Peptides against a protein of PDB entry 7SID. Designs and how they scored, part 57

Target 1, 151 residues: chain A of PDB entry 7SID
Amino acid sequence: LHMYLMLLKELPGEEYPLPMEDVLELLKPLSNVCSLYRRDQDVCKTILNHVLHVVKNLGQSNMDSENTRDAQGQFLTVIGAFWHLTKERKYIFSVRMALVNCLKTLLEADPYSKWAILNVMGKDFPVNEVFTQFLADNHHQVRMLAAESIN

## One batch from the design tools (peptide; made by RFdiffusion4, then SolubleMPNN)

Design b2_p16_8_s4 (from b2_p16_8, 8 letters changed)
Fold by OpenDDE base, seed 5:
Structure b2_p16_8_s4 (fold): chain B 151 residues (1-151), chain A 16 residues (1-16)
Amino acid sequence: as target 1 above (151 residues)
Amino acid sequence: SEREKELQQKQQNFLS
């Protein structure tokens, strides 16, 4: 886990994006790693904070590339799972805040939800629709973070 | 598609 997280956090931002092939290779094992540690709040928060760099890379890539579409799919699968478990009240506020930051970054990269659509158990949920639900979060800091993203 | 099925399986494993 430690070695993988180190690789994940070293991803460059939007100013210096990695080749999509490299991003894809890092994303392929992500769902398995998340599955193993889904009950560890600290690990989940760390993962969500690190994958912010992935969103920045995806937003600066050629959208017509097969590898880009594959990378987007790998990433959105994980985000969708975290969102689903959040609705089931499995995560504390700090993890939900990290998730909101991911969703915010997705909306910045794709304001019209052309590709930023979460598929959970066969159903599609545009990120803008998902994001608005956090405006009614039980924790004030989560609501505030969500509201700041809208304004 | 085959890729979509793979992603669905990954997510199912995550949520199980």
Scores: peptide ipSAE 0.656, ipTM 0.948, DockQ to the pose 0.881
Fold by OpenDDE base, seed 1:
Structure b2_p16_8_s4 (fold): chain B 151 residues (1-151), chain A 16 residues (1-16)
Amino acid sequence: as target 1 above (151 residues)
Amino acid sequence: SEREKELQQKQQNFLS
């Protein structure tokens, strides 16, 4: 875990985008890692904070390639799972804050949810629709962060 | 697609 988290932390930002092939390879094991530590709030928060760089890399890609679609799918699968568990009230506010930041970054890259669609148990949820639900979050800081993203 | 099926399985494992 620590090695993987360190790798995620060292991921270049949008100013230095990685090849999509490298992004894809990094994302492939992500769901398994998250699954193992889904009950650890601190680890989940850390993961969500680190994958912000991945979102930025995805957003910088102007190519519609197979690898791009695969990378998007791998990422959205994880975000969808975090979203679902959030709805089941499995995560404290700090994890939800990190998730909102991920969704915010997705909306910046894809404001109309052309590709940013969460598929959860066979149903599609566009991120722009999912995001609005955080405006009614029980924690004031989450609501504020969500509201700032809309304006 | 086969890719989608794989992703669905990954998510199912995550949510199990």
Scores: peptide ipSAE 0.657, ipTM 0.948, DockQ to the pose 0.879
Fold by OpenDDE base, seed 2:
Structure b2_p16_8_s4 (fold): chain B 151 residues (1-151), chain A 16 residues (1-16)
Amino acid sequence: as target 1 above (151 residues)
Amino acid sequence: SEREKELQQKQQNFLS
């Protein structure tokens, strides 16, 4: 786990996007890793913070290649799961804040939710629609973060 | 698609 997290953390930023092939290879095991530690708040927070780099890489890709679509799908699958579990009140505010940051970054990359659509249990939820739900979060810091992201 | 099925399975495993 720690080695994987380190790899996620060491991903290049927006200024130096990682090749999509490398991004895809990194994302393939992500859902499995998250599944193993879904009940660990600290690990989930760390994962969500680190995958921000992945979101930036996905957003910088102007190529609508199969690898890009696959990478987007891999990532959105994980985010969708985190969102679903959040709705089930499985995560504390710090994890939800990390998730909001991911969603914010997604909206910055895809403001019209052309590809940023969460599919959960066969239903589609555009990220812009999902994001507004955090404006009503029970924790004030989450609400503030969400509100600041819209402005 | 096959890719979608794989992703759905991954998510199902995550949420199980």
Scores: peptide ipSAE 0.656, ipTM 0.948, DockQ to the pose 0.886
Fold by OpenDDE base, seed 4:
Structure b2_p16_8_s4 (fold): chain B 151 residues (1-151), chain A 16 residues (1-16)
Amino acid sequence: as target 1 above (151 residues)
Amino acid sequence: SEREKELQQKQQNFLS
């Protein structure tokens, strides 16, 4: 786990995008790692914070390539699961904050949710619609973070 | 698609 998290942490930002093949290889194990530590709030927060770099890489890539679509799918699958568990009240506010930051970054790249769509249990949820739900979050800091991204 | 099926399985494992 720690080595994997270190790799995620060292990912370059939007200004220095990685080849999509490398991004994809890092994303493939992600769902399994999250599954193992889904009940550990600190690990989940750390993962969500680190994958922000991945989102930035995805936003600059050619969306018409198969590898880009695959990478997007790998990432959105994980985000969708985190969102689903959030709706089931499985995560504390700090994890939800990290999730909102991921969604915020997605909306910056895709404001109208043309490709940023969460599929959870066979149903599609555009990220812009998902994001608005955090405006009504029980924790004030989560609401504030969600609200500032709308402007 | 086959890719989507794999992703669905991964998500199901995550949510189980």
Scores: peptide ipSAE 0.656, ipTM 0.948, DockQ to the pose 0.882

## One batch from the design tools (peptide; made by RFdiffusion4, then SolubleMPNN)

Design b2_p17_1_s1 (from b2_p17_1, 6 letters changed)
Fold by OpenDDE base, seed 5:
Structure b2_p17_1_s1 (fold): chain B 151 residues (1-151), chain A 17 residues (1-17)
Amino acid sequence: as target 1 above (151 residues)
Amino acid sequence: SARVEEAQKKAEEFINQ
């Protein structure tokens, strides 16, 4: 886990994107890692904070590339799972804040939700629709963070 | 893609644990 988290943390931002092939290799174990540590709030928060670099990389890539679509799909499935478990009240506010930051970054890269669509249990949820739900979050800091994107 | 489908299956396992 430590080695994997280190790799995620060291990903460059949108200014210096990685080759999509490298992004794909990093995404391969992500779902498994998240599943293993789903009940560990600190690990989940750390993962969500680090995958912000992935979103930035995906936003700067050629959207017509098969590898880009593949990477987007793999990443969005993980985000969708975190969102679903959030609705089931499985995560504390600090984890939800990290998730909101991921969603904000997705909206910055794809304001019209052309590709930023969460598929959960066979159903599609555009990120903009998902994002608005956090405006009504029970924790004030989460609501404030969500509202920053609107203003 | 096959990779996305595999990821979706893993996500379902993640949700249902």
Scores: peptide ipSAE 0.452, ipTM 0.906, DockQ to the pose 0.882
Fold by OpenDDE base, seed 2:
Structure b2_p17_1_s1 (fold): chain B 151 residues (1-151), chain A 17 residues (1-17)
Amino acid sequence: as target 1 above (151 residues)
Amino acid sequence: SARVEEAQKKAEEFINQ
């Protein structure tokens, strides 16, 4: 886990996007890792913070590329799962903060939710629609973060 | 894609775990 997290953390930023092939390799085990540590708040927060680099890479990629769509799809499945569990109140505010940051980054890359759509249990949830729900989060810091992201 | 489908399956496992 720690090695994987370290790899995620060391990903190049937006200024130097990763090759999509590398992104795909990193995304491959992500769902398994998240599933394994879903109940560990600190690990979840760390994962969500690190995958911000992935979001930035995905946002800069050619959307017409099959590999890009594949990577986007794999990533969004994980985010969707975190969103679902958030709705079930499984995560503390710090994890939700990290999730909001991910969603914010997605919206920056795809303001109209052309590809940024969470599919959970067969239902589609555009990220812009999902994001607005955090404006009503029970924790003031989450609400503030969400509000600042929109303004 | 096959990978996305696999990811969806794992996501469901993630949710239902």
Scores: peptide ipSAE 0.455, ipTM 0.907, DockQ to the pose 0.892
Fold by OpenDDE base, seed 3:
Structure b2_p17_1_s1 (fold): chain B 151 residues (1-151), chain A 17 residues (1-17)
Amino acid sequence: as target 1 above (151 residues)
Amino acid sequence: SARVEEAQKKAEEFINQ
């Protein structure tokens, strides 16, 4: 876990995006890692914070290739799972804040949710629709973070 | 893709644990 988290943390910023092939390799074990540590709030928060770099890379592809769609699909699947468990009140506010930051970054790359769509248990949820629900979050800091993304 | 389907399966396991 620590090795994987270190790799995610040390990824270059938006100025230097990774090749899509590298992004795919990073995404491959992500769902398994998240599943193993789903009950660890700190690990979940850390993962969500670190995958922000992946979101930025996906947003800069500017190409509709099979690899891009594959990477987007794998990533959005994980985000969708976190979203679902959030709706079931499984995560504390700090994890939800990290999730909001991921959603915010997705909307910056895809404001109209053309590709940023969460598929959870066979149902589609556009990120812009999901994002607005955090404006009514029970924790004030989560509401504030969501609100500042709009205003 | 096959990888997306695998990820979706893992996500369902993630949700149902």
Scores: peptide ipSAE 0.454, ipTM 0.907, DockQ to the pose 0.879
Fold by OpenDDE base, seed 1:
Structure b2_p17_1_s1 (fold): chain B 151 residues (1-151), chain A 17 residues (1-17)
Amino acid sequence: as target 1 above (151 residues)
Amino acid sequence: SARVEEAQKKAEEFINQ
């Protein structure tokens, strides 16, 4: 875990995009790591904060490539799982804050949710629609962060 | 893709754990 988190932390952002092949390699273990530590709020927050760089990398890439679509799909499945568990009230506000930041970054790259669609249990949920739900979050800081992203 | 489908299965395990 610690080695993986270190890799995520040191991942270059949009200023230095990684090759899509490298992004794919990074994404491969992500779902498994998240699953193993789903009940650890601090680890989940850390993961979500670090994967912001992945979104930035995806946004700078050619969206027509098979590898890009593959990377997008793998990433979005994890975000979808976090969102689903958030709806089940499994995560504290600090984790939800990190998730909102991920969704915000996705919307910056794809404002109309053309590719930013969460597939959860076989159903599709566009990120722009999912994002609006955080405007009604129980925690004021989450609501404020979500509202800030709309403007 | 096959990799995305695999990721979705893992995500379901994540949700249902």
Scores: peptide ipSAE 0.456, ipTM 0.907, DockQ to the pose 0.879

Design b2_p17_1_s2 (from b2_p17_1, 7 letters changed)
Fold by OpenDDE base, seed 5:
Structure b2_p17_1_s2 (fold): chain B 151 residues (1-151), chain A 17 residues (1-17)
Amino acid sequence: as target 1 above (151 residues)
Amino acid sequence: SAIQEEAKKKAEEFINQ
């Protein structure tokens, strides 16, 4: 786990994007790792904080390539799963904060939700609609973080 | 794609555990 998290942490961001092939290799074990540690709040928070680099990297990639679409899909399915479990009240506020940051970054990369769409249980949810729900979060810090993205 | 379908299956497993 530590080795993998270190690799995610060191992933270059928007200014220095990696080749998409390298991004794909890093994303391959992500779903399995998240699933294994889904009940560990600290690990989930750490993962969500580190995958912010993935969003920044994907935003600077060639959107017309098949590899880009595959990378986006792999990432979005994980985010969708975290969102679904959040709706089921499985995560504390600090994890939800990290998730909101991921969603904010997605909206910055794709303001019109052209590709930033979460698919959960066969249904599509545009990130902008998902994001709006956090404006009504039970925790004040989560609401504040969500609200600051609008202005 | 096959990769996307596999990712979806893994996400479902993640949700249902």
Scores: peptide ipSAE 0.415, ipTM 0.892, DockQ to the pose 0.904
Fold by OpenDDE base, seed 3:
Structure b2_p17_1_s2 (fold): chain B 151 residues (1-151), chain A 17 residues (1-17)
Amino acid sequence: as target 1 above (151 residues)
Amino acid sequence: SAIQEEAKKKAEEFINQ
């Protein structure tokens, strides 16, 4: 776990995105790691904070590429899982804060949710719609972060 | 707890589907 988290942390920024092939390779174990530590709030927060770099990489990619679609799919599956568990009130505010930051970054790359769509239990939820729901979050800091992202 | 285990199962099913 720690090695993987370190790799995520050391990802290059938006200005120097990884090749999509490398992004795909990095995303392969992500779902398994998230599944294994889904009950650990601190680990989940850390993962969500680190995958912000992945979102930045995805936003710089050619949307017509098969590799891009695959990477987007793998990433959105994980985000969708966190969103699903958030709806079930399984995560504390700090994890939700990290999730909002991920969603914010997705919206910066895809403001109209053309590809940023979460599929949860067979239903599609565009990220802009999902994001709006955090304006009504129970925690004031989450609401503030969501509101700030709109402005 | 039972609640935690239920959440774990749901998460596992969702992530690994």
Scores: peptide ipSAE 0.312, ipTM 0.822, DockQ to the pose 0.063
Fold by OpenDDE base, seed 4:
Structure b2_p17_1_s2 (fold): chain B 151 residues (1-151), chain A 17 residues (1-17)
Amino acid sequence: as target 1 above (151 residues)
Amino acid sequence: SAIQEEAKKKAEEFINQ
């Protein structure tokens, strides 16, 4: 975990996008790591904060290749799982804040949710529709963050 | 794709654990 988190933390931002092949390698263990630590709120928050770099890399990619779609799919699947568990009230506000930031970054890259679509248990949910649900979050800071991000 | 299907399976495990 620590090695993986360190790697995620050291990822460059959108100004220096990684090759898609490298992004794919980074995403491979992501689901497993999230699953193992799903009940650890701090770890989940840290993961979500670090994967913001991945989102930025995906958003800056102008490639329409199978690798790009695979990378996007792997990431969105994990985000979808976090969102699903959020709806089940499994995460505290700080984790939800981190999730909203991920969704915000996705919307900045894809405002109309052309590719940013969460698939959860066989159903598709465009990120822009998912994002609006956080405007009604039980925690005021989450609502505020969502409200600030939508404009 | 196969990679996407694998990711979906892992996500299901994530959700169901």
Scores: peptide ipSAE 0.418, ipTM 0.892, DockQ to the pose 0.940
Fold by OpenDDE base, seed 1:
Structure b2_p17_1_s2 (fold): chain B 151 residues (1-151), chain A 17 residues (1-17)
Amino acid sequence: as target 1 above (151 residues)
Amino acid sequence: SAIQEEAKKKAEEFINQ
């Protein structure tokens, strides 16, 4: 876990996008890691904060390639899982804050949710629609962060 | 794609754990 988290932390930002093949390799173990540590709030928060770089990389890539679509899908399935578990009240506010930041970054890259669509148990949820639900979050800081992102 | 299907499967395992 710690080695993987270190790798995520050291990911280049938008100014230095990774080859899509490298992004795919990075994403492969992500779901398993998240699943294994789903009940650890601190680990989940850390993961969500680090994967922000993945969204930035995806936003700088050509969206027409198969690798891009695969990377997007692999990332979005993980975000969708976090979203679903959030709806089940499995995560404290600090994890939800990190998730909102991920969704915000997705909307910056895809404001009309053309590709940023969460598929949860066979049902599609555009990120822009999912995001608005955090405006009604029980925690004031989450609501404030969501509201700031909309403006 | 096969990669997307595998990711979907893993996400479902994540949700249902």
Scores: peptide ipSAE 0.414, ipTM 0.891, DockQ to the pose 0.899

Design b2_p17_1_s3 (from b2_p17_1, 6 letters changed)
Fold by OpenDDE base, seed 5:
Structure b2_p17_1_s3 (fold): chain B 151 residues (1-151), chain A 17 residues (1-17)
Amino acid sequence: as target 1 above (151 residues)
Amino acid sequence: SKLQEEAEKKAEEFINQ
């Protein structure tokens, strides 16, 4: 886990994107890692904070390439799972804060939710629709972060 | 794609674990 998190942390931001092939390789084990540590709040928060760099890379890439679509799919699948478990009240506010930051970054890259769509249990949910639900979060800091993102 | 199908399967395991 430690080695994987270090690799994920070292992903560059929007100014210096990695080749999409490299991003895709880093995303392949992500779902499995998240599943293994789903009950560890600190690990989940760390993962969500690190994958912010992935969103920045995806938003900078050519959306017409197969590798870009595959990388987007890998990332969105994980975010969808975190969102679903959040609705089931499985995560504390600090994890939800990290998730909102991911969703915010997605909306900055794709304001019209052309590709930023979460598929959960066979159903599609545009990220903008998902994001608005955090305006009614039980924790004041989560509501504030969500509100600041749209103002 | 096959890759996406595998990812979705892993996500279902993630949710149902």
Scores: peptide ipSAE 0.455, ipTM 0.904, DockQ to the pose 0.862
Fold by OpenDDE base, seed 4:
Structure b2_p17_1_s3 (fold): chain B 151 residues (1-151), chain A 17 residues (1-17)
Amino acid sequence: as target 1 above (151 residues)
Amino acid sequence: SKLQEEAEKKAEEFINQ
């Protein structure tokens, strides 16, 4: 886990994107790692904070390829699972804050949710639709963070 | 794809744990 988190943390930002092939390789273990540590709030928060760099890399890519679609799919699958469990009240506010930041970054890259669509249990949920739900979050800081993207 | 199918299976495990 530590080594993997370190690799995610060291991902370059939007200004210096990695090749999509490299991004895809980093995303392959992500679902497994998240599943193993789903009940650890601190680990989940850390993972969500680090994958912000992945979103920036995905958004910077202007080339449509199989690798791009695969990378997007790997990432969105995990985000969808976090969102689903959030609706089931499995995560504290700090984890939800990190998730909102991921969703905000996705909306910046894809404002109309052309590719940013969460598929959960066979159903599609556009990120822009999912994001609005956090405007009604029970925790004031989560609502405030969500509202920042609207203004 | 096979890769996406595997990811979805892991996501289901993630949700159902």
Scores: peptide ipSAE 0.451, ipTM 0.903, DockQ to the pose 0.864
Fold by OpenDDE base, seed 2:
Structure b2_p17_1_s3 (fold): chain B 151 residues (1-151), chain A 17 residues (1-17)
Amino acid sequence: as target 1 above (151 residues)
Amino acid sequence: SKLQEEAEKKAEEFINQ
């Protein structure tokens, strides 16, 4: 786990995006890792914080690329799972904060949710629609973060 | 794709654990 997290942490930012092939390779084990540590709030927070770099890479890529679509799909699948579990009140505010940051970054890359759509249990949820729900989060810091993202 | 299908399967496991 820690080795994987280290790799995620060392990902280049938006200024120097990784080749999509590399991003895809890094995303392949992500769902499994998240699943294994879903109940560990600290690990979940760390993962969500680190994948912010991935989101930035995804947003700058050619939408027509197969690798881009695959990478986007894998990432969104994981985010969708986190979103679902958040609705089930499985995560503390710090994890939700990290999730909001991911969603914010997605919206910055795809403001109209053309590709940023969460599919959870067969149902589609555009990220812009999902994001607005955090404006009503029970924790004031989460609400504030969400509100700041809109402005 | 097969890769996406595998990811979705893992996500379902993630949700249902």
Scores: peptide ipSAE 0.455, ipTM 0.903, DockQ to the pose 0.869
Fold by OpenDDE base, seed 3:
Structure b2_p17_1_s3 (fold): chain B 151 residues (1-151), chain A 17 residues (1-17)
Amino acid sequence: as target 1 above (151 residues)
Amino acid sequence: SKLQEEAEKKAEEFINQ
């Protein structure tokens, strides 16, 4: 875990995007890691904070490439799972804050949810639709963060 | 793709764990 988190933490920012092939390799174990530590709020928060760098890479890539689609799929699959568990009230506000930041970054890259669509249990949920649900979050800081993102 | 299918399987495990 610690090695993987270190790798995620050291991902370059938007100014220095990674090749999509490298992004894809980093995303491959992500779902498994999240699954193993789904009940650890601090680890989940850390993961979500670190994958923000990945979102920035995805948003600047050629969407027509197979690698881009695969990377987007890997990432969106994880985000969808976090969102689903959030709806089941499995995560404290700090984790939800981190998730909102991920969704915010996705919307910045894809404001009309052309590719930013969460598929959970066979159903599609556009990120812009998902995002608006956080405007009604029970925690005021989550609502505020969500509101800031659309204003 | 096969890669996406594997990811989805892991996501299901994530949700149901």
Scores: peptide ipSAE 0.454, ipTM 0.903, DockQ to the pose 0.862

Design b2_p17_1_s4 (from b2_p17_1, 7 letters changed)
Fold by OpenDDE base, seed 1:
Structure b2_p17_1_s4 (fold): chain B 151 residues (1-151), chain A 17 residues (1-17)
Amino acid sequence: as target 1 above (151 residues)
Amino acid sequence: SERVEEAKKKAEEFVNQ
């Protein structure tokens, strides 16, 4: 876990995008890691903060390839799971804030949710629709962060 | 893709755990 988190943390930013093939390799274990540590708030927060770099890499890609769609799909499945567990009130506000930042970054890359769609339990939820629900979050900091993303 | 389908299965486990 620690090695994986370190790798995620050290990913280059949007100014130095990774090859999509490398992104895919990094995403491969992500779902398993998240599942194993789903009850650990600190680990979940850390993961969500670090995968922001992945979103930026995906957004910087100007090529619609199979690898891009693959990377998007793998990433969105993880975000969808975090979203679902958030709705079940499994995460504290700090984790939800990290999730909002991920969703914000997704919307910056895909404002109309053309590809940024969460599939949870067989149902599709466009990120722009999911995002609006955080405007009514129980924690004021989460609401404020969500509001800043729109205005 | 096959990888996406695998990720979906793992996500289901994630959700249902």
Scores: peptide ipSAE 0.377, ipTM 0.879, DockQ to the pose 0.888
Fold by OpenDDE base, seed 4:
Structure b2_p17_1_s4 (fold): chain B 151 residues (1-151), chain A 17 residues (1-17)
Amino acid sequence: as target 1 above (151 residues)
Amino acid sequence: SERVEEAKKKAEEFVNQ
């Protein structure tokens, strides 16, 4: 876990995107890692903070390539799971803050949720629709963070 | 793809645990 988190942390930002092939290699263990540590709030927060770089890389790539769709699918699957567990009140506010930041970054890359769609239990949830629900979050800091994207 | 399907299976485990 530590090594994997370190690799995620060292990813370059939007200004220096990685080749999609490298992004795919980093995404391979992501679902499994998240599953193993789903009940660990600190680990989940850390993962969500680090995968922000993945979204930035995805936004800079050719959206029509098979590799891009593959990367999007693997990433959005994980985000969808975090969203689902959030609805079930499994995560504290700090984890939800990190999730909102991921969703904000997704909306910056895809404002109209053309590809940023979460699939949970066979149902599709556009990120822009999911995001608006955080405007009504029980924690004031989460609401404030969500509201920043509107202005 | 094969990798996406594998990720979906892991996500199902993630959700159902």
Scores: peptide ipSAE 0.373, ipTM 0.877, DockQ to the pose 0.905
Fold by OpenDDE base, seed 5:
Structure b2_p17_1_s4 (fold): chain B 151 residues (1-151), chain A 17 residues (1-17)
Amino acid sequence: as target 1 above (151 residues)
Amino acid sequence: SERVEEAKKKAEEFVNQ
């Protein structure tokens, strides 16, 4: 886990995107890692903070390529799972803060939710629709973070 | 793609674990 998180942390930002092939290799074990540590709040927060770099990379890529769609699909599947468990009240506010930051970054890359769509239990939820629900979060800092993205 | 389908399966395990 430590080695994987370190690799994920070292991903470059929007100014220096990685080749999509490299992004795919890093995403490959992500779902499995998240599943293994789903009950560990600190690990989940760390993962969500580090995958912000993935969103930045995906937002700059050619959306017409198969590799881009593949990477987007794998990433959004993980975010959808975190969203579902959040709805079930499985995560503390700091994890929800990290998730909101991921959703915010997705909306910056795709304001109209053309590709940023979460599939949960066979149903599609546009990220903009999901994001607005955090405006009613029980924790004031989560509500404030969500509101800052709109203003 | 095959990778996306695998990810969906893992996500289902993630949610239902």
Scores: peptide ipSAE 0.377, ipTM 0.878, DockQ to the pose 0.894
Fold by OpenDDE base, seed 3:
Structure b2_p17_1_s4 (fold): chain B 151 residues (1-151), chain A 17 residues (1-17)
Amino acid sequence: as target 1 above (151 residues)
Amino acid sequence: SERVEEAKKKAEEFVNQ
């Protein structure tokens, strides 16, 4: 875990995007890691904060390539799972804050949710639709973060 | 892709764990 988190933490910023092949390698174990630590709030928060770099890479890539679609699919699968568990009230506000930041970044890359669509249990949920639900979050800081993202 | 399907399977475990 610690090695993986270190790798995620050390990812280059938006100014230095990774090749899509490298993004795919980083995404490959992500779902498994998230599953193993789904009940650890601190780990989940850390993961969500670090994958922001991945979102930035995905948003700048050629969407017509198979590798891009593959990377987007793997990433959105994880985000969808976090969102689902959020709806089940499994995460404290700090984790939800991190998730909102991920969704915000996705919307910056894809404001009309052309590809940013969460598929949870066979149903599609556009990120812009998902995002608006956080405007009604029980925690004021989450609501504020969501609100500032659309203003 | 196969990788996406594998990720979906792991996500199901994630949700249902």
Scores: peptide ipSAE 0.377, ipTM 0.878, DockQ to the pose 0.886

